# Peptides against a protein of PDB entry 8OXM, part 123

Target 1, 371 residues: chain A of PDB entry 8OXM
Amino acid sequence: FKAEFRLAGGVNLPKIIDCVGSDGKERRQLVKGRDDLRQDAVMQQVFQMCNTLLQRNTETRKRKLTICTYKVVPLSQRSGVLEWCTGTVPIGEFLVNNEDGAHKRYRPNDFSAFQCQKKMMEVQKKSFEEKYEVFMDVCQNFQPVFRYFCMEKFLDPAIWFEKRLAYTRSVATSSIVGYILGLGDRHVQNILINEQSAELVHIDLGVAFEQGKILPTPETVPFRLTRDIVDGMGITGVEGVFRRCCEKTMEVMRNSQETLLTIVEVLLYDPLFDWTMNPLKALYLQQRPEDETELHPTLNADDQECKRNLSDIDQSFNKVAERVLMRLQEKLKGVEEGTVLSVGGQVNLLIQQAIDPKNLSRLFPGWKAWV

## One batch from the design tools (peptide; made by RFdiffusion4, then SolubleMPNN)

Design b2_p15_8_s2 (from b2_p15_8, 7 letters changed)
Fold by OpenDDE base, seed 3:
Structure b2_p15_8_s2 (fold): chain B 371 residues (1-371), chain A 15 residues (1-15)
Amino acid sequence: as target 1 above (371 residues)
Amino acid sequence: SSRLAATVAELESLL
């Protein structure tokens, strides 16, 4: 290791270190404390398997369909090392940064990101009808700008077109793979964009196997396909390239059912892999900005052995694992709401669910569904 | 391996 480190900022103050490998190559790494990286490591292994399946299929290989992965080395239940995603930025940082965000630069007369957040927080405890009305008002006064990411980074028209195509393919692949695995918590800070490739990198994989549906505010969309995500695809939006890449990804996933079920079954029953949602994690993910002041991390989880009967916990866990496996099998058969759909029918349903303003208006305000 | 354990201990000392 080099003798110097940098702070990445944020609540957990992760340390950026530079390492020289035995190959003489410098590699930047993020050392993270007070966080369980085991779920991220497991999800990266599943993504690598999905990439292997996508590379074996001629149609997905020709389209270069991949989910971006990064290296994770868990050290303990609360520490690990991440590969630093050099040349990536959170999509939220580009879009809604308070000082120089793309919405402020390109749409200075629209609502500020703060005004949008405030309006949606004011209706957080209101009816679905009131949430929908306020969400539509926010959307009318906060127009998408993510098309400008590729226009700013890629000045050559031929390069710009290729990068917009790479972006659209990355969104399609990650959306379908993420849906199959039930990946949640896809807020604008958990999705990075690579400034050179225009591909997405999904981080903080702590909500998987549809555990986002059991949050205090349930997740109502299969993946992030918000107005800015669509705007980055250009004039065709979800039609043409995106839809075809989703269909080809879904075809490979459905044709790989036995392999995917076997892998997920091994992971769900791994006693070292806690993927279940707990109440403390649920509270942390959906904290109110007003509650940030009182949650001192009294993670004095003293090991009070709450000897809850091991038998009742084990039966509850097994029932959740069985339900996850059954739902995964349904997705891989194209079973949606008790109906067997074609690949095109299933992909169409998922796109419609993801773009529905009624579903988007019901999300937790911290997810920023208007972005 | 002993090298992996030493690297883990070095990284843990940085936390």
Scores: peptide ipSAE 0.020, ipTM 0.513, DockQ to the pose 0.029
Fold by OpenDDE base, seed 5:
Structure b2_p15_8_s2 (fold): chain B 371 residues (1-371), chain A 15 residues (1-15)
Amino acid sequence: as target 1 above (371 residues)
Amino acid sequence: SSRLAATVAELESLL
């Protein structure tokens, strides 16, 4: 390894290291400490399987529908090495960076990202009606700009069009695969965009199997399809390419039900794979920026073993795993709210749920649903 | 095994 490291920023201060391989190639790696990368590694394997299913189908293969993956090497329960996604940027960094964010550059008279966050934090404990009204005010004064990503990066019109198409396909594939797996915590820092391919890379996969619904502020959307995400698709928005790519992805997932259920079942019952939401993780994910000062996580996980009989813990775990498998089976059958939907009907419902400002206004303010 | 363990220990010392 090179003796120099860089900080990637964020709460856990991950270190970017450069290493020279035995092949003489320099590679960047992200070393994360105080983070369990086993869930990321498992979810990357599931994404690779989904990609294999998508490549076997002629319609999804022709559309190049893939979810972007990265290499994860868990080293311990609290450390691991990630492939540094060279040439990627968090969508939040591009959109809402305080100095040079696209919103500030293209919409200097709109609310600042800080003003939007402040307004939504002020109503966090208020009624759903008050949250909705303030969210609509924020959205009116914070107009989408993500169309400019492809315009800045791809000056040739033919390249620009192909990259916007690649982006739209990537959003569609990751949205449907993410929904099937119940992927949560899709805030603007957990979604990277590749500056060369315009494809999305989903990182920090620690909220899966709909565990985002049991957070103190439950997740109310199936995936991130916010106004900037839609703006990046251009003038067609969610119609045409995006919808068709969602439908074709959903068709492959539904036709692969037995394979998906079998693999998820093996993962849910793997004693080495803790996918369950614990209260400390739930608090960490929904911490306020104001609370950063005092919570040194003394991860003394040891002390409050409330002596629930081991049998009651195991029975509770098994009931949660069974419920996750049942819900996965329902999704793969097209069962939504007790009704069996066609692929087109199911995809339409998910799109409507994801773009509904009532659902978006109920999300945790840190998710930045107005971006 | 030993080279991997040394690499892990080097990486852990960087954390």
Scores: peptide ipSAE 0.020, ipTM 0.503, DockQ to the pose 0.032
Fold by OpenDDE base, seed 1:
Structure b2_p15_8_s2 (fold): chain B 371 residues (1-371), chain A 15 residues (1-15)
Amino acid sequence: as target 1 above (371 residues)
Amino acid sequence: SSRLAATVAELESLL
C-alpha cells in the first residue's frame, strides 16, 4: 500500500488508499471502518448472477442490460475494502451540491435543495394529504435538471444519444433487479453515475429484501424513479426504451425463478449474512442531519438481559426468511396485490407506483424524493 | 493464510 490516504468524507470517514497489485497495477481502494460490508459483498454476488442470466438471454444481451458491480472485500464485521469506482459521481452531488449542483446552475430561481428538505421535514409528522400538497408545491418549484448530465459530459450528438440510452438501460435493469431483490428506494448519494458510460452504480446495499418497508418511515416505492431519474432518460421519460428494458429484464428474472429462489434461499439462511433490519440500523438510515452529533452508539454490551430463548429468536428469523422467500416467489410469478399480472402488467404497475407523487410524498424526507 | 492475515492487519491499522 502507499503510505498516504485521502478521506472520502461522510460520517464514517472512509479512507481512499492506493495499492500496487502483484500484477504491478496501481488500484484505488476505499477502506471503510465501523461498517459491515458483508451485505454489499453478498448483493454484488447476486448482481453478478443476475448479469449472467441477462447475458444468456439474446434480447437482454443485445440491449446490454447489466447491473454495474464493484469489488467488495469484507475484512471483519465492521471493516472492509471496496473497489474505488473511478470516474463516477453520486447523482446527488451532481444534482444538489450546495456550491455547483445542477439544480442551482440551471434553475437558480427554484427552491434550493435545503428549502425543499425543510418544507418536507416540517410536514413529516403530518397527514398524507398535507405531505402530498407540500410535495407538489416543492415539485412545482424544483424542476428536474438531470438531462443536463449527459449534455455536459457528451458534446457529440451521436455519443450523447448513445449514452442517454445506456443510462436508460442501466436505470431499467437496476430498477427491476432492485425490485426483485427488494432494494426499494435509494438515497441519491448511494447511486453513482459513471461519467464515461452514463451507467449507474448502486452502492451501500444495506437495505434489501423489502426491509425498507419496516423502517420508521416505510418505503412506498418499488425502486427510485424520481423526477430527475426520469429526466435523465430525455423526452420519452419512462416510455419506450425504459419500459421495454424493464419488461425484458423482468422476463429474464421470471423465467429464472428457480435459480433466483435457490440462490436467495442459500443467502437468507447463511448465518454469516445478517440482512435483517435492526433498530439501530433503522435509526441510522433515517437520522436527521441535526441528530448526527449525539448518537455515537456506545453499544454498551451489557443489555444482554433480553435472553429471549435462542429458540424464539431462531424461529422469528426463520419466519422472516420464509416470508421474504414467499414474497420473492410472488414477484417472480407476477403476483401483485393478490393478482397474477403479465410481465407488461407487472412492469406497468411498478412504474406507476414508483412515479406516483402520493407514494413519493410519503418517503422519508432525508431521501429527497423530489430529486 | 499468513499473507492475508498480514494484509488484513495492515488494513486494520489504517482504520
Scores: peptide ipSAE 0.021, ipTM 0.514, DockQ to the pose 0.031
Fold by OpenDDE base, seed 4:
Structure b2_p15_8_s2 (fold): chain B 371 residues (1-371), chain A 15 residues (1-15)
Amino acid sequence: as target 1 above (371 residues)
Amino acid sequence: SSRLAATVAELESLL
């Protein structure tokens, strides 16, 4: 390793190190302490399997549908090494950086990100009706600007068009696979965009298998499809390329049901992977002030000597795993709210749920559903 | 194994 390191910022102060490999190549790495990267590593493996399925299908292969993955090497239960996503930026940093964010640059007369957050925090404990009204006021006075990402990064019109399509395909693939795996909504700092490819990289995969639904403020969307996410697709929004890529991804997932169930079953019952939501993790995910680059450490619950009888823990765990597998099977059959849907019907329902301002207004304000 | 353990310990010493 080089003797010098840089801080990446955020609560955990992850260290950026440069390593010279045995091949003489320099590789930038992010070293995290106080974080359990095992869940991230597992989710990257699942994404690689999904990518293999997508690459086998002619229609998804032709569309280059893939989830961007990064290398994760867990070192201990509290430390690991990540591949530094070189040439990526958090979408939140691009959009709502306090000094030079795209919202401030392109919409200087709109509400500030802080004003939006404050308004939504003031109604956090209020009725769904009051949340919806304030969310609509925020949305009216905080107009989407993410279209400008591709316009700033890709000056050639042909390249710009190709990269906007790459972005749209990346959102579609990650949305559908994220829904199947129950990743839910994603904090704006936990979605990176590659400045060269326009593809998304999802980081900090500490919420999976619909565990976001059991948070103190439960998730109400199947994936992040907020106004800025849609704006990045350009004038067609969710129609055309995005919808077709979602349908083709969902078709591959549904046709791979047995494979996906088998893989997820092995992972859910692997004692090395605590994917369950614990109360401390839930509080950590929804009590922090958003201003810090929240790579949420998976707090290992090892310090709670709650001597629950091993038998009652195992039975409770098995019942949660069984429910996750049943819900995964339903998703892969197109069962939504007790109704069997076609691929197009299921994708349409998911898109409508994800863009519904009533669902978005009910999200934890800390995840900035107006961005 | 030993090289990996040394690398892990070096990385952990940097945390």
Scores: peptide ipSAE 0.023, ipTM 0.555, DockQ to the pose 0.031

Design b2_p15_8_s3 (from b2_p15_8, 7 letters changed)
Fold by OpenDDE base, seed 4:
Structure b2_p15_8_s3 (fold): chain B 371 residues (1-371), chain A 15 residues (1-15)
Amino acid sequence: as target 1 above (371 residues)
Amino acid sequence: SNRLKATLEELESLL
C-alpha cells in the first residue's frame, strides 16, 4: 500500500488507497469504514450470476446486456475494501452538484436543487394530493438535463450514439435485474456512470428484496427511472432500445426462474447475510437533514410510529424469507397485482409504475425523485 | 442535423 490516501468525499469519508499488487500493478481501492460491505459483496455475486445468465442467451449477449460489477472484499461487519471505480462519477454529482451541476449549467433559471428539496420536504408529511401537486410544480421548474452527459463526454456523433445506446442498455439491464432482486429506487449518489463506457454502476446495495417497501416512507417504484435517467436515453426515452432491452432481460430472468430462486433461497437463509431492514438502518437511509443536529440518544418517545409499520412485521424471520421467495417467484412468473402478464405486459407495467409522477411524488424527498 | 437525428432514431429502433 502507498502511504498516501485520498478522500472520496461523502458522509462516510471513504479513503482511496493505491496499492501495488504482487504482480507489480497499481490498483486503487476504496476503504469504507462504518459500512457493512457484506450485502454489497453478496449482491455483486448475484449480479455476476445474472450476467452469466444474460451471456448464455443469444438475444441478451448480442446486445451486451450486463449489470456492471465491482470487487468487494468485506473485512468486518463495518469495514471493507472496494475496487475504486476509476473513471466513474455519481449521477447526482454530475446533475446536482452545488457548484457546477448540469442543472445549474444548462437550466440556470430553473429551481435550484436546494429549492426543489425544500419544497418536497415541506410536504413530506402532507397528503398524496399535496405531494403530487408540489412534485409537479418542482418538475415543471426543474427540467431534465442528463442528455448532456453523453453530449459533453462524447464529441464524435458515432461514438455519442453508441455510448447513449450503452447507457440505455445499462439502465434497462440494471432496472430489470434490480426489480427481480428488489433493489427498488436508488439514491442518485449510489448510481455511478462510467465516463468512458456510459454504463451505470450501482453501489451501496443496502436495500434488497423489496426491503425499501418497509421503510418509514415506503418505495413506490420498482426501480429508478426518473426524468433525468430517461433524458439520458435521448429522444426515444423509455421506448425502443430501453423497452426491448428490458423485455429481453426479463425473458432471461423468467426463463431462469429455478436458478434464481435457488440462489436467492441460499442467500436468504445464510446466517451471515443480514438482508433484513432494521430500524436503525431505516432511520439512517431516510434521515432528515434537520435531525443531524439532535442525534442525542433520546431513545424514548417517537419510537412508536416507526415501530407501528415495523411491529406489524412480527413475522418470524422464516416467514419474511418465505414471503420474499414467494414474491420473487411471482415476479419470475410475471404475476403482478394477482394477474399473470406476458414479458411485454410486465415490462410495460413496471415502466409505467417507475415513471408515474404519482408514485415518484410519494418517494422519500431525500432520494430526489425529481432528478 | 435533424436528418442525422432521425436516422439515428431509426437505427435505435432496429437495435
Scores: peptide ipSAE 0.018, ipTM 0.569, DockQ to the pose 0.014
Fold by OpenDDE base, seed 3:
Structure b2_p15_8_s3 (fold): chain B 371 residues (1-371), chain A 15 residues (1-15)
Amino acid sequence: as target 1 above (371 residues)
Amino acid sequence: SNRLKATLEELESLL
């Protein structure tokens, strides 16, 4: 390890440490001291298994369909080492940074990111109809700009095309695998883009197995397919390459049903893998920016062993785990809303659900569904 | 060139 460290920004002040491997290569590591990295580590292993399935299939291998993974070494329930995703930027930092975000640079007459967030926060407790109307007004005055990411980074037209194709494939693969695993909390800071490959890296995997649907403001989309995500695909949008890559990914997942169910079953019953949504986690994920000032994270998780009878907790947990497995089996059979769909029908339904302004307008404002 | 980008986008629609 080098003697020097850098602070990464954020509430938990993670330390960036450079280390030299036994191979003589320098590697940057992020040391987190307050987060349970076990869930991230487990989900990275599941992504590696999904990548193995995708590499075995000739059609997905030819298309280079992969989920970008990073190394996670959990050290304790509250500490671990992450591989620092060097050469990645949060899509939110590129799009909606306060000083030099792409929306401000390319659309200076549109609403600011702050104005959009304020308008959506004002209607947060309102009807779905009022949320939809304000969301449509925000969307009209905040036009997508993510096409400029590839245009800024890749000046050569042939490289630009290859990188836009890599981006579209990465969105498709991560969207379908994320849907199968029920991955939530896909806000603009939890999705990184690699500045060299144009591939996405999904971070903070703490909402899985559709636990985002039991948040105080339920998640209403299967994955992030917002207007900027689509704009990054170029003129074809969700049609052509994206749709075909989703279908080929879904085909591999459905054909691997037994393997995926067996893996997820082992994980759901692992006593070291806390995947369930708890009230404190739900409050943290949907906390208002105004409420960030008062909740010192000094709530020692130690004292509120509420003596719920261990037997009633275990029976409740087992019923939730069984329900997650049943829903995973339905997804892998193409069962949506009690109907068996083809791969193309299922992928089409998921795309329509993800782009529907009615679903997007119902998301919590911090998810930034207008971006 | 913007024309090469457009031709590549047409080709992408066929892939």
Scores: peptide ipSAE 0.019, ipTM 0.551, DockQ to the pose 0.015
Fold by OpenDDE base, seed 2:
Structure b2_p15_8_s3 (fold): chain B 371 residues (1-371), chain A 15 residues (1-15)
Amino acid sequence: as target 1 above (371 residues)
Amino acid sequence: SNRLKATLEELESLL
C-alpha cells in the first residue's frame, strides 16, 4: 500500500488507497469505515450466481446480459476494502454536479439541481397530490440529458451504438435482477457508469429483499428507470432492446426458481448476514443534508442492547424471512397483485410502475426521482 | 450525424 490516501467524500469519509499487486500493477482500493461491507459481499456473490445462470442460457449469453460485480473484502462488522471501480463515475456526478454537470451544460435555462431538490423537499410532508403536481413542474423544467454521456465518451458512431447497446443491456439486467432480489436505495450516487464500457455498476447493496418498503418514506418503484436512465437508451427508450433484455432476464430468473429460492433461503438464515432494516440505518439513509451537522457520529448501532427476549427476536426474524421468501416465490411465479402474469406481462407491469410519475413523486427527495 | 443515429436506432429496434 502507498502511504498516501484520498477522501472520497460523504458522511463516512471513505479512504481511497493505492496498492501495488503481485503483478506490479497499481490498483486503487476504497476503504469504508463505519459501514458493514458484509451485505455488499453477500450481494456480490448473489450477482455472480445470477451471472452464471445468465451465461448458461443461450438467449441471455448471446445478448451478453450480465451484472457488473466488484470485489469486497470485509475486515470487520464496521470496516472493509472494496475494489475501486477504476474508470467509473457516479451517474449523479455526471448529471447533477454543481459546477459542470450535464444538466447545467446542456440545459442551462432549466431549473438547477438545487432548485429541483428544494421544491421536492418543501412538499416532502405534503399530500401525494401536492407531491405529484410539484414533481410534474420539476420534470417539465428539468429535461433529461443522459444521452450526452455516450455522445461525449464515444465519438465514433459504430462504437457509440455498441456502447449505448451495452448500457441498455446493463440497465435491463440489473433492473430485473435487482427487482427479484428487492434491491432498494438506487439513488444516483449508488449507480456508477463505466466510462469505457458504458455498463452500470451498482454499489451500496445494504437495502435488499424489499427493505426499502419499510423506510420512513417507502420505496414505490421496483428499480431506477427515471427519465435520464431512459434518455441514455436513446430514442427507443424502454421499447425494443431494453424490454426484450428485461424479458429474457426474467425468463432465466423464473426458470431458475428452485436455485434462487434455495440460495436466498441460506442467505436469509445466515447469522453473519444482517439484511434486516433497523431504525438507525433507516434514519441514516433518509437523513436531510441540513440535518448532517447535528447528528454526532457516536450512534454506534451496537449500543441498543434492547433486552428483547432472544425468543421474541428469533420469532420476529423468522416471520420476516418467511415473508421475504414467499414474496420472492411470487415474483418468480409471475404473481403480481394476486394475478399470475406472463413474462411479458410482468416485465410490462414493472416498467410501468418504474416510470409512473405518481410512484416517482412519492420517493424520498434524496433519491432524486426527477434525474 | 442525426441520420446515421436514426438508422442505428432503427437497427437497435430490430435487435
Scores: peptide ipSAE 0.015, ipTM 0.515, DockQ to the pose 0.015
Fold by OpenDDE base, seed 5:
Structure b2_p15_8_s3 (fold): chain B 371 residues (1-371), chain A 15 residues (1-15)
Amino acid sequence: as target 1 above (371 residues)
Amino acid sequence: SNRLKATLEELESLL
């Protein structure tokens, strides 16, 4: 290990360490403290299984449809080593976080990221109608710029085109796999882009199996398909390559229903895998930036013996697990709102739900649905 | 560069 470390941004102050392997290769590692990396590790295994299914199918293999994975080594319940995704940047950092963010560089007369966030925070407790109106005003004055990522990184036109296709395929695969697994909390810091491959890397997998729907501000979209995400695909947007890659991914997932159900069933009943949303985690994920200073979660598990009979807790857990399995089975059958859809019909519904400004306007402001 | 990008975007719409 090198003696020097860098801090990655964020509340838990993860340490980026450089290590030299016994093979003489330098490897960056992210050491997270006070974070349960077991859920990330489990979800990475599920993604590897999904990738195996996608590689077995000729149509998805020809398209190189994969969800990007990273190595997670949990060391304890509150510590682990992540393979730092070297040569990746959070999409939020590229777009809005830096002084030289793409929105500021390409759209200097638009609203600042701070102005957009402020406007959406002001209406957070308002009606859905008021949220929608303010969201539309924000969107008019904050135009997408993510097309410039590939234009900046890939100067050669043939390479640029290939990388834009790789990006579009990565968004499609991760969106459909993420929907099937009910992956939530897809804010702009939890999605990295590889600066060499243009593929997405999804991090912080702590909201799965639709547990984002039980947050204080429920998630209203199946995956992140915001205006900047779409702008990165180029002129065709959600049509052509993206739609076809979603359909081919969904076809493989639906044809693998028994395998996926069996895997998820084993995980849901694993006593070492805490996938359930707890109230403290829910508060943490939707905390206001101003309230971050005082709530050190000293998880004093004060065992307040709420003598809920162990039987009632187990029965409640089993009912939630059964509901998750039933909903997964519905998704894999193409059952949406009590109707059986074709692969194309299901993918179309999911795209429409993900791009609907009414759904986007209802999200927690920290999710930054205008980006 | 830009003209080649536009032609590639048109080709992508046909695929």
Scores: peptide ipSAE 0.014, ipTM 0.491, DockQ to the pose 0.015

